# Peptides against a protein of PDB entry 7AL2: the designs that were tried, part 6

Target 1, 85 residues: chain A of PDB entry 7AL2
Amino acid sequence: YEIMLIRPKTIDDINYVVDQVLEESNPVILDLSFLEKESPANFKLAGEKIKQMRSNYGAEALLLSRCNDKNLIIIAPKGVSLVRK

## One batch from the design tools (peptide; made by RFdiffusion4, then SolubleMPNN)

Design b1_p9_4_s1 (from b1_p9_4, 4 letters changed)
Fold by OpenDDE base, seed 3:
Structure b1_p9_4_s1 (fold): chain B 85 residues (1-85), chain A 9 residues (1-9)
Amino acid sequence: as target 1 above (85 residues)
Amino acid sequence: SEEVFSLFE
């Protein structure tokens, strides 16, 4: 698999993330800082999509870094385990 | 080291 890196800016970008996780089974490292600042509606939508992938498809989502200027999350598809040591 | 934890539950 490949690890995708993206800073989503549009609904198309959000749907691209969903496709990468569910169809391609690729982990995605997301920076949600653009949506959080520029589009509260699309930021909420991104969160709902992540919840759906967790609840219905066995994905995991972990916060990697949260600061005033960063909102980094990794989403792993079912079959890719995220392990903390 | 910044903590990594689950989100969007």
Scores: peptide ipSAE 0.036, ipTM 0.631, DockQ to the pose 0.187
Fold by OpenDDE base, seed 2:
Structure b1_p9_4_s1 (fold): chain B 85 residues (1-85), chain A 9 residues (1-9)
Amino acid sequence: as target 1 above (85 residues)
Amino acid sequence: SEEVFSLFE
């Protein structure tokens, strides 16, 4: 698999993340800071999509870093395990 | 290091 990196800015980008996780089975490291700042609606949508992937498809989502300049999340598809040691 | 934890529960 590939690890995709993206800072989503549009609904198309959000859908891209979903496609990468569900269709391509690629983990995605994404920075939600743009959406959080620029579009509360799309930020909420992104969160809902992540919840759906977790609930319906066994994806896992972990916060990696949260600060003023970034909101860094990793989303792993089912079959890719995220383990903290 | 920064803590990593699950989101969107």
Scores: peptide ipSAE 0.036, ipTM 0.633, DockQ to the pose 0.191
Fold by OpenDDE base, seed 5:
Structure b1_p9_4_s1 (fold): chain B 85 residues (1-85), chain A 9 residues (1-9)
Amino acid sequence: as target 1 above (85 residues)
Amino acid sequence: SEEVFSLFE
């Protein structure tokens, strides 16, 4: 698999993330800081999509870093385990 | 734990 990196800005970007996780089975390192600042609606949508991937497909979504200018999350498909040491 | 570090629950 590949690890995808993206800072989504549009709904198309959000759907791209979903496609990478569910269809391509690729982990995604995601920065939600743009959406959080610029589009509350799309930020909420992104969160809902992540929740759906977790609930329906066994994806994991873990926070990597949260501060004023970044909101970094890793989303892993079911076949990829995220382990904290 | 996974719960603590999960962002979207």
Scores: peptide ipSAE 0.038, ipTM 0.629, DockQ to the pose 0.228; fails the geometry check
Fold by OpenDDE base, seed 4:
Structure b1_p9_4_s1 (fold): chain B 85 residues (1-85), chain A 9 residues (1-9)
Amino acid sequence: as target 1 above (85 residues)
Amino acid sequence: SEEVFSLFE
């Protein structure tokens, strides 16, 4: 698999993340800081998509960093384990 | 370091 990195800015970007996780089985490290600042609606949508991937498809999602200009999250598809040591 | 934890529980 590949690890994708993206700072989504549009709904298309959000759907790209979903496709990478569910269809390509690629983990995604995403920065939600743009959506959080510029589009509350799309920020909420991104969160809902993440919850859906967790609930319905066995994905895992971890917050990696939360700062003023960063909101870094990793989403791993089912079969790729995120382990905290 | 910053703690890593699950989102959207």
Scores: peptide ipSAE 0.036, ipTM 0.633, DockQ to the pose 0.191

Design b1_p9_4_s2 (from b1_p9_4, 4 letters changed)
Fold by OpenDDE base, seed 3:
Parts: sequence; C-alpha cells; structure tokens
Structure b1_p9_4_s2 (fold): chain B 85 residues (1-85), chain A 9 residues (1-9)
Amino acid sequence: as target 1 above (85 residues)
Amino acid sequence: WEEVEELFE
C-alpha cells in the first residue's frame, strides 16, 4: 500500500480520500485545517465520511496533531493497524 | 491523544 498525504479543499478532495481508503486500501494523512477555516459545511461532511468509513468498513482514525493552523488525522483501512506505544 | 470525533462536535 501507499500512504497518501492531502490537505482537502473541495468535496472532490473529500471523495478522493474515501476512494483511497476504501477502494485502494491506502492509509491517508489528512490536514483538515483548510476545511475547518474556509468551509464549515465541508468540514462537517469530512467528519461524516470518516464516521461512515469507521462504522461500515472497519477503518480506524487517529488525531495526530491539533493546533490553530493544523488539524492532522490519519485514516487507516481495515487490515492496517494503528498502534499506540 | 484526543478522539477524532471531538473535532466535529
């Protein structure tokens, strides 16, 4: 698998993340800071998509870093384990 | 580590 890195700006970018996790089985590192600041509606949509991937497909998600300018999340497909040490 | 769900509340 590959690890994708993206800072989503549009609905198309959100759908690309879903495709990478569910179709390609690639982990994605997301920076949601653009959506949080510029589009509250698309930020909420991203959260709904993450919840759907966790609930329906066994994806895992972890907050990596949160500050005023960055909101970093990893989403892993089923079969890629996120291990805290 | 905060839960991802707390970001969207």
Scores: peptide ipSAE 0.367, ipTM 0.878, DockQ to the pose 0.509
Fold by OpenDDE base, seed 1:
Structure b1_p9_4_s2 (fold): chain B 85 residues (1-85), chain A 9 residues (1-9)
Amino acid sequence: as target 1 above (85 residues)
Amino acid sequence: WEEVEELFE
């Protein structure tokens, strides 16, 4: 697998993340800071997609860092375990 | 670690 890094700006970017996790089985490191600032609606949509991937497909998600300028999340597909030590 | 869902509340 590959690890994708993306700062989503559009609905197409959100759908790309979904495709990477569900179809390609690639972990994605997201920075949601753009959506949070520029589009509350698309930020909410990203959250709903993350929830759906967790609930329906066994994806895992972890908040890596939250700062004033960054909201870093990792999403892992079912085949990749996130292990917290 | 905060829950990812807390970001969207």
Scores: peptide ipSAE 0.383, ipTM 0.882, DockQ to the pose 0.518
Fold by OpenDDE base, seed 2:
Structure b1_p9_4_s2 (fold): chain B 85 residues (1-85), chain A 9 residues (1-9)
Amino acid sequence: as target 1 above (85 residues)
Amino acid sequence: WEEVEELFE
């Protein structure tokens, strides 16, 4: 698998994240800071998609860092385990 | 590690 890095700005970018996790089985590290600032609706949509991937497809999600200009999340598809050291 | 859900509450 590949690890995708994205700072989503559009619905197309959100759908790209979903496709990477569900269809390509690639982990995604995403920065939600753009959506949080510029589109509350698309930020909420991203959260709903993350919840759906966790609930329906066995994806795992973890908040890596939240600071003034970054909201870094990892989404791992089923079969890629997030292991805490 | 904070839960991802806390971002969307």
Scores: peptide ipSAE 0.385, ipTM 0.884, DockQ to the pose 0.555
Fold by OpenDDE base, seed 4:
Structure b1_p9_4_s2 (fold): chain B 85 residues (1-85), chain A 9 residues (1-9)
Amino acid sequence: as target 1 above (85 residues)
Amino acid sequence: WEEVEELFE
């Protein structure tokens, strides 16, 4: 698999993340800082999509870092385990 | 680690 890195800005970018996780089985590292600041609606939509992928498809998600200019989340498809030590 | 769900309230 490939690890995708994206800072989503649009609904199309959010849908691209969903496609990468569910269709391509690629983990995605997301920077949600643009959506959080510029589009509360699309930020909420991203959260709903993450929840759906976790609940319906066995994806895992983890917050990697949160600061003023970064909101980094990894979403991994089923079969790619996120292991906490 | 903070839970992802807490980010979206």
Scores: peptide ipSAE 0.369, ipTM 0.878, DockQ to the pose 0.519

Design b1_p9_4_s3 (from b1_p9_4, 4 letters changed)
Fold by OpenDDE base, seed 3:
Structure b1_p9_4_s3 (fold): chain B 85 residues (1-85), chain A 9 residues (1-9)
Amino acid sequence: as target 1 above (85 residues)
Amino acid sequence: WEEVESLFE
């Protein structure tokens, strides 16, 4: 698999993340800072999509870093383990 | 590490 890196800006970008996780089985590291700042509605939508992937498909989603103008998340598809040492 | 769910209102 590949690890995708993206900073979503549109609904199309959000759906691209979903496709990468569910259809391609690729982990995604994404920065949600643009949506959080520029589009509260799409930020909320992104959150709902993440919750759906966790609830319905066994994806795991963890915060990597949240600070000034950064909101880094990793989403891993089922079968890719995220382990904290 | 925090789960992403906590990031959304």
Scores: peptide ipSAE 0.214, ipTM 0.777, DockQ to the pose 0.504
Fold by OpenDDE base, seed 1:
Structure b1_p9_4_s3 (fold): chain B 85 residues (1-85), chain A 9 residues (1-9)
Amino acid sequence: as target 1 above (85 residues)
Amino acid sequence: WEEVESLFE
């Protein structure tokens, strides 16, 4: 698999993340800071998509960094284990 | 943290 990195800015980007996780089985490291700042509605949508991937497809999500200008999350498809050590 | 936390409920 590949690890995709994206700072989504549009609904198309959100759907791209979903496609990468569910169809391509690629983990995605995404920065939600743009959506959080520029589009609360799309930020909420992104969150709902993440929840759906977790609840329906066994994806996992992990917060990597939350600070002033970053909201970094990794979404891993089922089969790619995120391990805390 | 509430906004981020809600993503992981």
Scores: peptide ipSAE 0.136, ipTM 0.747, DockQ to the pose 0.243
Fold by OpenDDE base, seed 2:
Structure b1_p9_4_s3 (fold): chain B 85 residues (1-85), chain A 9 residues (1-9)
Amino acid sequence: as target 1 above (85 residues)
Amino acid sequence: WEEVESLFE
């Protein structure tokens, strides 16, 4: 698999993340800081999509870093394990 | 942090 890196800015980007996780089985490291600051509605949408992927498809999601200019999350498809030690 | 927590509920 490939690990995709993206800072989503649009709904198309959000759907791209979903496609990468569910259809391509690629983990995605995404920075949600743009959406969080610029579009609360799309930030909420991104969150809903993440929840759906976790709930319905066995994806895992982990917060990597959160600070003033960064909201880094990794989403892993089922079969790619995220291990916290 | 509420928004972050909501993403991972």
Scores: peptide ipSAE 0.145, ipTM 0.752, DockQ to the pose 0.240
Fold by OpenDDE base, seed 4:
Order: sequence, then C-alpha cells, then structure tokens
Structure b1_p9_4_s3 (fold): chain B 85 residues (1-85), chain A 9 residues (1-9)
Amino acid sequence: as target 1 above (85 residues)
Amino acid sequence: WEEVESLFE
C-alpha cells in the first residue's frame, strides 16, 4: 500500500480520503487544520466520515499532532494496525 | 478538546 498525504480543503478532498482508505486500502495522513479554521461544517463532516470508517469498516484513526495551525491525523484501513507502544 | 475527542470516541 501507499501512505497518502493531504490537507483537505473541500468536500471533494474529504471524499478522496474516504476513497483512499476504503477502496484503495491506503493509510492517509491528513491535516485538518484548514477545515477546522475555514469551514466548521466541513470539519464536522470530516469527523463524521472518520467515525463512519471506524464504525462500519474497521478503520483506525490516531491523532499525531495537535498544535496551532496543525491537526494531523492518520487513518488506517482495516488490516493496517495502528499500535501504541 | 471536544472536537478532537469526538473524532476518536
């Protein structure tokens, strides 16, 4: 698999993340800082998509970094395990 | 953070 990197800015970008995780089985490292600042609605949508992928498809999600102007999350498809040491 | 927690609950 490949690890995709994206800072989503639009709904199309959010759907791209979903496609990468569910259809391509690629982990995605995404920075939600743009959506968080510029579109609370799309930020909430992104969160709902993440929850749906976790609940319905066995994806895992982990916060990597939360700072000013940075909100990095990794989403891994089922079969790619995220493990805390 | 409420928004962050909601993503991972």
Scores: peptide ipSAE 0.152, ipTM 0.758, DockQ to the pose 0.238

Design b1_p9_4_s4 (from b1_p9_4, 4 letters changed)
Fold by OpenDDE base, seed 4:
Structure b1_p9_4_s4 (fold): chain B 85 residues (1-85), chain A 9 residues (1-9)
Amino acid sequence: as target 1 above (85 residues)
Amino acid sequence: MEEVFELFE
């Protein structure tokens, strides 16, 4: 697998994250800070897509860092385990 | 150490 890095800005970028996790089985490190600031609607949509991937496909989603300019999340597909040591 | 938490419970 590859680890994708993206800062989503559009609905197409959100759909690309979903495709990478579900179809390509690639983990995604995403920064939601653009959507949170610029589009509350698309930020909510991204959150609902992450919940759907967790609930329906067995993806895991962890907050890596939260500050004024970053909202870093990792999403792992089913079969890539996120382990806290 | 920033704690990593599960999101969107």
Scores: peptide ipSAE 0.039, ipTM 0.627, DockQ to the pose 0.195
Fold by OpenDDE base, seed 5:
Structure b1_p9_4_s4 (fold): chain B 85 residues (1-85), chain A 9 residues (1-9)
Amino acid sequence: as target 1 above (85 residues)
Amino acid sequence: MEEVFELFE
Protein backbone atom coordinates (compact mmCIF):
# COMPACT_ATOMS: atom_id res chain seq x y z
CA TYR B 1 0.00 0.00 0.00
CA GLU B 2 0.94 3.70 -0.29
CA ILE B 3 0.40 6.43 2.35
CA MET B 4 -1.46 9.37 0.82
CA LEU B 5 -0.97 12.93 2.16
CA ILE B 6 -3.67 15.52 1.37
CA ARG B 7 -5.09 18.83 2.59
CA PRO B 8 -8.65 18.61 1.16
CA LYS B 9 -10.12 21.83 -0.29
CA THR B 10 -13.07 20.52 -2.38
CA ILE B 11 -15.72 17.78 -2.44
CA ASP B 12 -13.59 16.07 -5.12
CA ASP B 13 -10.67 15.90 -2.66
CA ILE B 14 -13.02 14.36 -0.03
CA ASN B 15 -14.20 11.76 -2.57
CA TYR B 16 -10.54 11.06 -3.49
CA VAL B 17 -9.83 10.28 0.21
CA VAL B 18 -12.81 7.86 0.26
CA ASP B 19 -11.55 6.16 -2.93
CA GLN B 20 -7.98 5.82 -1.55
CA VAL B 21 -9.22 4.21 1.70
CA LEU B 22 -12.00 1.96 0.33
CA GLU B 23 -10.93 1.04 -3.24
CA GLU B 24 -7.11 1.35 -3.10
CA SER B 25 -6.78 0.22 0.57
CA ASN B 26 -4.28 3.06 1.18
CA PRO B 27 -3.89 4.91 4.51
CA VAL B 28 -4.48 8.68 4.21
CA ILE B 29 -2.99 11.47 6.35
CA LEU B 30 -5.35 14.45 6.08
CA ASP B 31 -5.09 18.07 7.12
CA LEU B 32 -8.73 19.19 7.59
CA SER B 33 -7.71 22.77 8.62
CA PHE B 34 -8.66 24.27 5.23
CA LEU B 35 -12.21 22.83 5.26
CA GLU B 36 -12.72 23.71 8.97
CA LYS B 37 -11.93 27.41 8.22
CA GLU B 38 -13.17 27.92 4.65
CA SER B 39 -16.13 25.51 4.31
CA PRO B 40 -17.99 24.38 7.48
CA ALA B 41 -20.39 22.43 5.20
CA ASN B 42 -17.58 20.46 3.50
CA PHE B 43 -15.84 19.97 6.88
CA LYS B 44 -19.08 18.39 8.19
CA LEU B 45 -19.30 16.25 5.01
CA ALA B 46 -15.69 15.05 5.47
CA GLY B 47 -16.53 14.09 9.08
CA GLU B 48 -19.66 12.19 7.94
CA LYS B 49 -17.58 10.29 5.32
CA ILE B 50 -14.93 9.36 7.94
CA LYS B 51 -17.68 8.10 10.30
CA GLN B 52 -19.23 6.04 7.46
CA MET B 53 -15.83 4.46 6.61
CA ARG B 54 -15.37 3.54 10.32
CA SER B 55 -18.91 2.21 10.90
CA ASN B 56 -19.47 0.39 7.57
CA TYR B 57 -15.96 -0.65 6.39
CA GLY B 58 -13.96 -1.02 9.64
CA ALA B 59 -11.61 1.88 8.83
CA GLU B 60 -9.73 3.43 11.79
CA ALA B 61 -9.32 7.20 12.23
CA LEU B 62 -6.90 8.86 14.69
CA LEU B 63 -6.30 12.54 15.46
CA LEU B 64 -2.52 13.13 15.20
CA SER B 65 -2.45 16.88 15.92
CA ARG B 66 -4.84 19.84 16.27
CA CYS B 67 -3.79 23.50 16.40
CA ASN B 68 -4.87 26.82 14.76
CA ASP B 69 -3.38 25.87 11.34
CA LYS B 70 -3.45 22.03 11.40
CA ASN B 71 -6.08 19.35 11.93
CA LEU B 72 -4.11 16.19 11.15
CA ILE B 73 -5.99 12.87 11.01
CA ILE B 74 -4.82 9.47 9.80
CA ILE B 75 -7.41 7.14 8.25
CA ALA B 76 -6.39 3.50 7.86
CA PRO B 77 -8.34 0.86 5.91
CA LYS B 78 -9.34 -2.35 7.81
CA GLY B 79 -6.21 -4.18 6.53
CA VAL B 80 -3.80 -1.63 8.11
CA SER B 81 -3.45 -1.57 11.90
CA LEU B 82 -2.67 1.70 13.71
CA VAL B 83 -0.62 0.75 16.79
CA ARG B 84 0.17 3.03 19.74
CA LYS B 85 3.49 2.22 21.40
CA MET A 1 -22.98 11.76 18.29
CA GLU A 2 -20.21 9.29 17.34
CA GLU A 3 -16.73 10.89 17.30
CA VAL A 4 -15.04 11.35 13.88
CA PHE A 5 -11.68 10.07 15.19
CA GLU A 6 -9.86 8.81 18.28
CA LEU A 7 -7.14 10.92 19.93
CA PHE A 8 -3.55 9.83 19.23
CA GLU A 9 -1.84 9.69 22.68
Scores: peptide ipSAE 0.178, ipTM 0.757, DockQ to the pose 0.131
Fold by OpenDDE base, seed 3:
Structure b1_p9_4_s4 (fold): chain B 85 residues (1-85), chain A 9 residues (1-9)
Amino acid sequence: as target 1 above (85 residues)
Amino acid sequence: MEEVFELFE
């Protein structure tokens, strides 16, 4: 697998994150700070998609860092374990 | 920078 890094700006970028996790089985590190500031509707949609991947496909989603200018999340597909040591 | 491993809800 590959680790994808993206800062989503559009619905197409949100769908690309879904395809990377579900079809390609790639972990994604994403910054939601653009959507949170510029598109509250697409920020909500991204959150709904992350919850769906967790609930229906057994993806894991963790907050890595939150501040005024960053909202970093990792999404791991089923079979990639996120372990805190 | 504190690494925050919280479940995204």
Scores: peptide ipSAE 0.035, ipTM 0.624, DockQ to the pose 0.166
Fold by OpenDDE base, seed 1:
Structure b1_p9_4_s4 (fold): chain B 85 residues (1-85), chain A 9 residues (1-9)
Amino acid sequence: as target 1 above (85 residues)
Amino acid sequence: MEEVFELFE
């Protein structure tokens, strides 16, 4: 698998994250800070998509860092476990 | 190490 890095700006970028996790089985590190600031509607949509991937497909989602300029999340597909040590 | 929190309770 590959680890995708993206800062989503559009609905197409949100759909790309969904495709990478569900179809490609790739973990995604995403920064939601653009959507949170510039599009509350698309930020909500991204959150709903992440919840759907967790609930329906067994994806894991973890907040890596949140500050004024970053909202970093990792989404792992069911085949990739996020392990704390 | 920043605590990694589970996203969305």
Scores: peptide ipSAE 0.036, ipTM 0.635, DockQ to the pose 0.192

Design b1_p9_5_s1 (from b1_p9_5, 4 letters changed)
Fold by OpenDDE base, seed 5:
Structure b1_p9_5_s1 (fold): chain B 85 residues (1-85), chain A 9 residues (1-9)
Amino acid sequence: as target 1 above (85 residues)
Amino acid sequence: SMLDLSIFD
């Protein structure tokens, strides 16, 4: 698999994340800071998509970093485990 | 924390 890195700005970007996790089985390192600042609606949508992937498809999600200018999340598809030491 | 997933609610 590949690890994808993206800072989504549009709905197309959000759908790209979903496709990478569910169809390609690739983990995604995701910076939500743009959506959080610029589009509350799309930020909420991104969160709902992540919740759906966790609930329905066995994806895992982990907050990596939260500060003024970044909101980093890793989303792993089923079959790729996230382990915190 | 790293385990706080409340933004996905």
Scores: peptide ipSAE 0.033, ipTM 0.635, DockQ to the pose 0.402
Fold by OpenDDE base, seed 2:
Structure b1_p9_5_s1 (fold): chain B 85 residues (1-85), chain A 9 residues (1-9)
Amino acid sequence: as target 1 above (85 residues)
Amino acid sequence: SMLDLSIFD
C-alpha cells in the first residue's frame, strides 16, 4: 500500500481521501488546517466522513498534531493497524 | 492527550 499525504482544500479532496481509505486501502495523513480555517462547512463534512469510515468500515483515526498551523490526522483502513508504543 | 480523538466523537 501507499501512504497518502494531503492537505484537503475542496470537497473533491475530501472524497479523494475517502476513496484512498475505502477503495485503495491506503492510509492517509491529513492536514485539516486549511478546511478548519477556510471552510467550517467542509471541515464539518470531513469530520463526518471520518466518523462514517470509523463507524461503518472499521477505519482507525489518530490525531498526530494539533496547533495553530497544523491539524494532522492519520486515517488507516481496516487492514492497517495503528499502534501506539 | 497528544492523541485525543474527541474531535471525531
Scores: peptide ipSAE 0.032, ipTM 0.635, DockQ to the pose 0.307
Fold by OpenDDE base, seed 1:
Structure b1_p9_5_s1 (fold): chain B 85 residues (1-85), chain A 9 residues (1-9)
Amino acid sequence: as target 1 above (85 residues)
Amino acid sequence: SMLDLSIFD
């Protein structure tokens, strides 16, 4: 598999993330900082999509870094384990 | 899970 990196800015970007995780089975490292700052609605949408992937498809999510200009999260599809040591 | 997912609430 590939690991995708993206800082989504649009609904199309959010849907791209969903496609990568669910259809391509690729982990995605997300920076949600743009949506968080610029679009409360799309930030909420992104969160809901992540919840759906976790609840319905066995995806996992892990917060990597949180600061003023970054909100980094990894989303792993089912079959890719995220382990904190 | 022990992962912190509070940002998605």
Scores: peptide ipSAE 0.030, ipTM 0.621, DockQ to the pose 0.415
Fold by OpenDDE base, seed 3:
Structure b1_p9_5_s1 (fold): chain B 85 residues (1-85), chain A 9 residues (1-9)
Amino acid sequence: as target 1 above (85 residues)
Amino acid sequence: SMLDLSIFD
């Protein structure tokens, strides 16, 4: 698999993340800071998609960094384990 | 925690 990195800016970008996780089985490291600041509606949509992938498809998600200018999340598809030491 | 994603709600 590949690890995808993206800072989504549009609905198409959000759907790309969903496709990478569910169809391609690729982990995604994403920065939600653009959506959080520029589009509250699409930020909410992104959050809903993440929750759906966790709830319905066995994906895991982890907040990597949250500060004034960053909102970094990793989403792992079912079969890729996120392990903390 | 880092697993708490409530900020997206």
Scores: peptide ipSAE 0.031, ipTM 0.629, DockQ to the pose 0.631

Design b1_p9_5_s2 (from b1_p9_5, 4 letters changed)
Fold by OpenDDE base, seed 5:
Structure b1_p9_5_s2 (fold): chain B 85 residues (1-85), chain A 9 residues (1-9)
Amino acid sequence: as target 1 above (85 residues)
Amino acid sequence: MELDFSIFD
C-alpha cells in the first residue's frame, strides 16, 4: 500500500480521503487545519466521514498533533494497525 | 491504550 498525505480544502478532497481508505486500502495522514479554520461545515463533514469509516469499515484513526496551525490525523484501513510504542 | 478522538466529536 501507499501512505497518502493531504491537507483537504474541499468536499472533493474529503471524498478523496474516503476513497483512498476504503477503495485503495491506503492509510492517509490528514491535516484538517484548513477546514477547521475556513469551513466549519466541511470540518464537521470530515469528522463524520472518519467516524463512519471507523464504525462501519473497521478503520482506525489517531490524532497525531493538535495546535493552532495544524490538526494532524492518521486514518488506517482495516488490516493496517496503528501501534503506539 | 487511550486514544484522542475529541476532534471527531
Scores: peptide ipSAE 0.031, ipTM 0.639, DockQ to the pose 0.410
Fold by OpenDDE base, seed 4:
Structure b1_p9_5_s2 (fold): chain B 85 residues (1-85), chain A 9 residues (1-9)
Amino acid sequence: as target 1 above (85 residues)
Amino acid sequence: MELDFSIFD
């Protein structure tokens, strides 16, 4: 698999993340800071998609860093385990 | 193992 990195700015970007996780089985590191600041609606949508991937497809998600300039999250597809040591 | 999902709850 590949690890994808993206700072989503549009709905297309959000759907790209979903496709990477569910269809390509690639973990994705997201920076949601743009959506959080510029589009509350799309920020909410991104969160809903992440919840759906967790609930329905066995994806895992972890907040990596949250500060004024970053909102970094990793989403791993089923079969790729996130382990904190 | 516990993971922090709080922002997605």
Scores: peptide ipSAE 0.032, ipTM 0.626, DockQ to the pose 0.340
Fold by OpenDDE base, seed 3:
Structure b1_p9_5_s2 (fold): chain B 85 residues (1-85), chain A 9 residues (1-9)
Amino acid sequence: as target 1 above (85 residues)
Amino acid sequence: MELDFSIFD
């Protein structure tokens, strides 16, 4: 598999993340800072998609960094384990 | 580990 890095800006980018996790089985590291600042609606949509992938498809999500200028999250598909030490 | 996504609500 590959690890994808993306700072989504549009609905198409959000759907790209979903496709990478569910269809390609690739982990994705997301920076949600653009959506959080520029589009509250799409920020909420991204969160809902992440919840759906966790609830329905066995994906895992982990917060990597949260501050005033960053919102980094990793989403791992089923079969790729995230381990915190 | 469970991530709290309540910030998206």
Scores: peptide ipSAE 0.031, ipTM 0.621, DockQ to the pose 0.751
Fold by OpenDDE base, seed 1:
Structure b1_p9_5_s2 (fold): chain B 85 residues (1-85), chain A 9 residues (1-9)
Amino acid sequence: as target 1 above (85 residues)
Amino acid sequence: MELDFSIFD
């Protein structure tokens, strides 16, 4: 698998994340800061889709960093485990 | 492992 990095700006980008996780089984590190600032509606949508991937597909999500200029999340497909050492 | 999902709420 590949690890994808993206800062989503549009609904198409959000759906790209979903496709990468569910269809390609690739982990995604995404920065939600743009959506949070520029589109509260799409930020909410992104969150809902992440919840859906967790609830329905066994994906795992983890907040990596939250500050004034970034909102970094990793979402891993079911086959990839996030492990703290 | 404790996970933080607060930004999704």
Scores: peptide ipSAE 0.031, ipTM 0.648, DockQ to the pose 0.484

Design b1_p9_5_s3 (from b1_p9_5, 3 letters changed)
Fold by OpenDDE base, seed 3:
Structure b1_p9_5_s3 (fold): chain B 85 residues (1-85), chain A 9 residues (1-9)
Amino acid sequence: as target 1 above (85 residues)
Amino acid sequence: MELDLSIFD
């Protein structure tokens, strides 16, 4: 598999993340800082999509870094294990 | 805007 890195800015970008996780079985490292600052609606949508992937498709999500200037999250498809130490 | 941490629950 490949690990995708993206800072989504649009609904198309959010759907790209979903496609990468569910269709391509690729983990995605997301920076949600743009959506958080510029689009409350799409920020919420991104969160809902992540919840759906976790609930319905066995995806896992892990917070990598959260501060004033970044929101870094990894979302992994079923079959790729995320381990926190 | 605050990050919704419920995505990790």
Scores: peptide ipSAE 0.056, ipTM 0.686, DockQ to the pose 0.136
Fold by OpenDDE base, seed 2:
Structure b1_p9_5_s3 (fold): chain B 85 residues (1-85), chain A 9 residues (1-9)
Amino acid sequence: as target 1 above (85 residues)
Amino acid sequence: MELDLSIFD
């Protein structure tokens, strides 16, 4: 698999993330800072999609970093384990 | 907008 890195800006980008996790089985590291700042609606949508992937497909989500200009989250598909040490 | 932390629950 590949680990995708993206700072989504549009709904298309959000759907790209969903496609990567569910269809391609690739983990995705997202920077949600753009959506958080520029589009509360799409930020909410991204969160809903993440919750759906967790609830329905066994994806896991982990906050990596949150700063003024970064909101980094990793979403891993089922079968890729996120481990805290 | 504040991050919805419920995505990590």
Scores: peptide ipSAE 0.077, ipTM 0.706, DockQ to the pose 0.136
Fold by OpenDDE base, seed 5:
Structure b1_p9_5_s3 (fold): chain B 85 residues (1-85), chain A 9 residues (1-9)
Amino acid sequence: as target 1 above (85 residues)
Amino acid sequence: MELDLSIFD
């Protein structure tokens, strides 16, 4: 698999993330800072999509870093384990 | 809008 890195800005980007995780089985490292700042609606949508992927498809999500101007998370598809040491 | 941390629960 590939590890995708994206700072989503649009609904298309959000759907791209979903496609990468569910269809391509690629982990995605996301920076949600743009959506959080620029589009509360799309930020909420992104969160809902992540929850749906976790609830319905066995995806995992971990917060990598949250600070001012950065909200980094990793979403892993089912079959890719995220392990915290 | 604040990040909903429930996505990590």
Scores: peptide ipSAE 0.061, ipTM 0.693, DockQ to the pose 0.134; fails the geometry check
Fold by OpenDDE base, seed 4:
Formats: sequence, C-alpha cells, structure tokens
Structure b1_p9_5_s3 (fold): chain B 85 residues (1-85), chain A 9 residues (1-9)
Amino acid sequence: as target 1 above (85 residues)
Amino acid sequence: MELDLSIFD
C-alpha cells in the first residue's frame, strides 16, 4: 500500500481521503488545520467521514500532532494496524 | 471550530 499525505481544503479533498482509505486501502496522514480554520462545516464533515469509516469499515484513526499550525491525524484502513506506544 | 476528539474513541 501507499501512505498518502494531504491537507484537505475542499469537499473533493475529503472524498479523496475516503476513496484512498476505503477503495485503495491506503493509510492517509491528514492535516485538518486548513478546514478547522477556514470551514467549520467541512471540518465537521471530515470528522463525520472519519467516524463513518471507523464505524462501518473498521478504519482506525490516531492523532499525531496538534498545535496552532497543524492538526495531524492518520487514518488507516482495516488491515493496517495503528498502535500507540 | 474545535476538533471533535470523539473520532478517536
């Protein structure tokens, strides 16, 4: 698999993440800082999509880093294990 | 908007 990195800015970007996780089975490292600052609605949507992938498809999500400039999350498809140590 | 941490629960 590939590991995708993206700072989503649009709904298309959010859907790209979903496609990468569910259709391509690729983990995605997200920076949600743009959506958080610029679009509360799309930020919420991104969160809902992550929840849906977790609930319905066995995806896992892990917070990597959060500060003023970045909000880094990895979302992994079923079959790729994320372990916090 | 603050991050909803429930996505990690």
Scores: peptide ipSAE 0.054, ipTM 0.683, DockQ to the pose 0.135

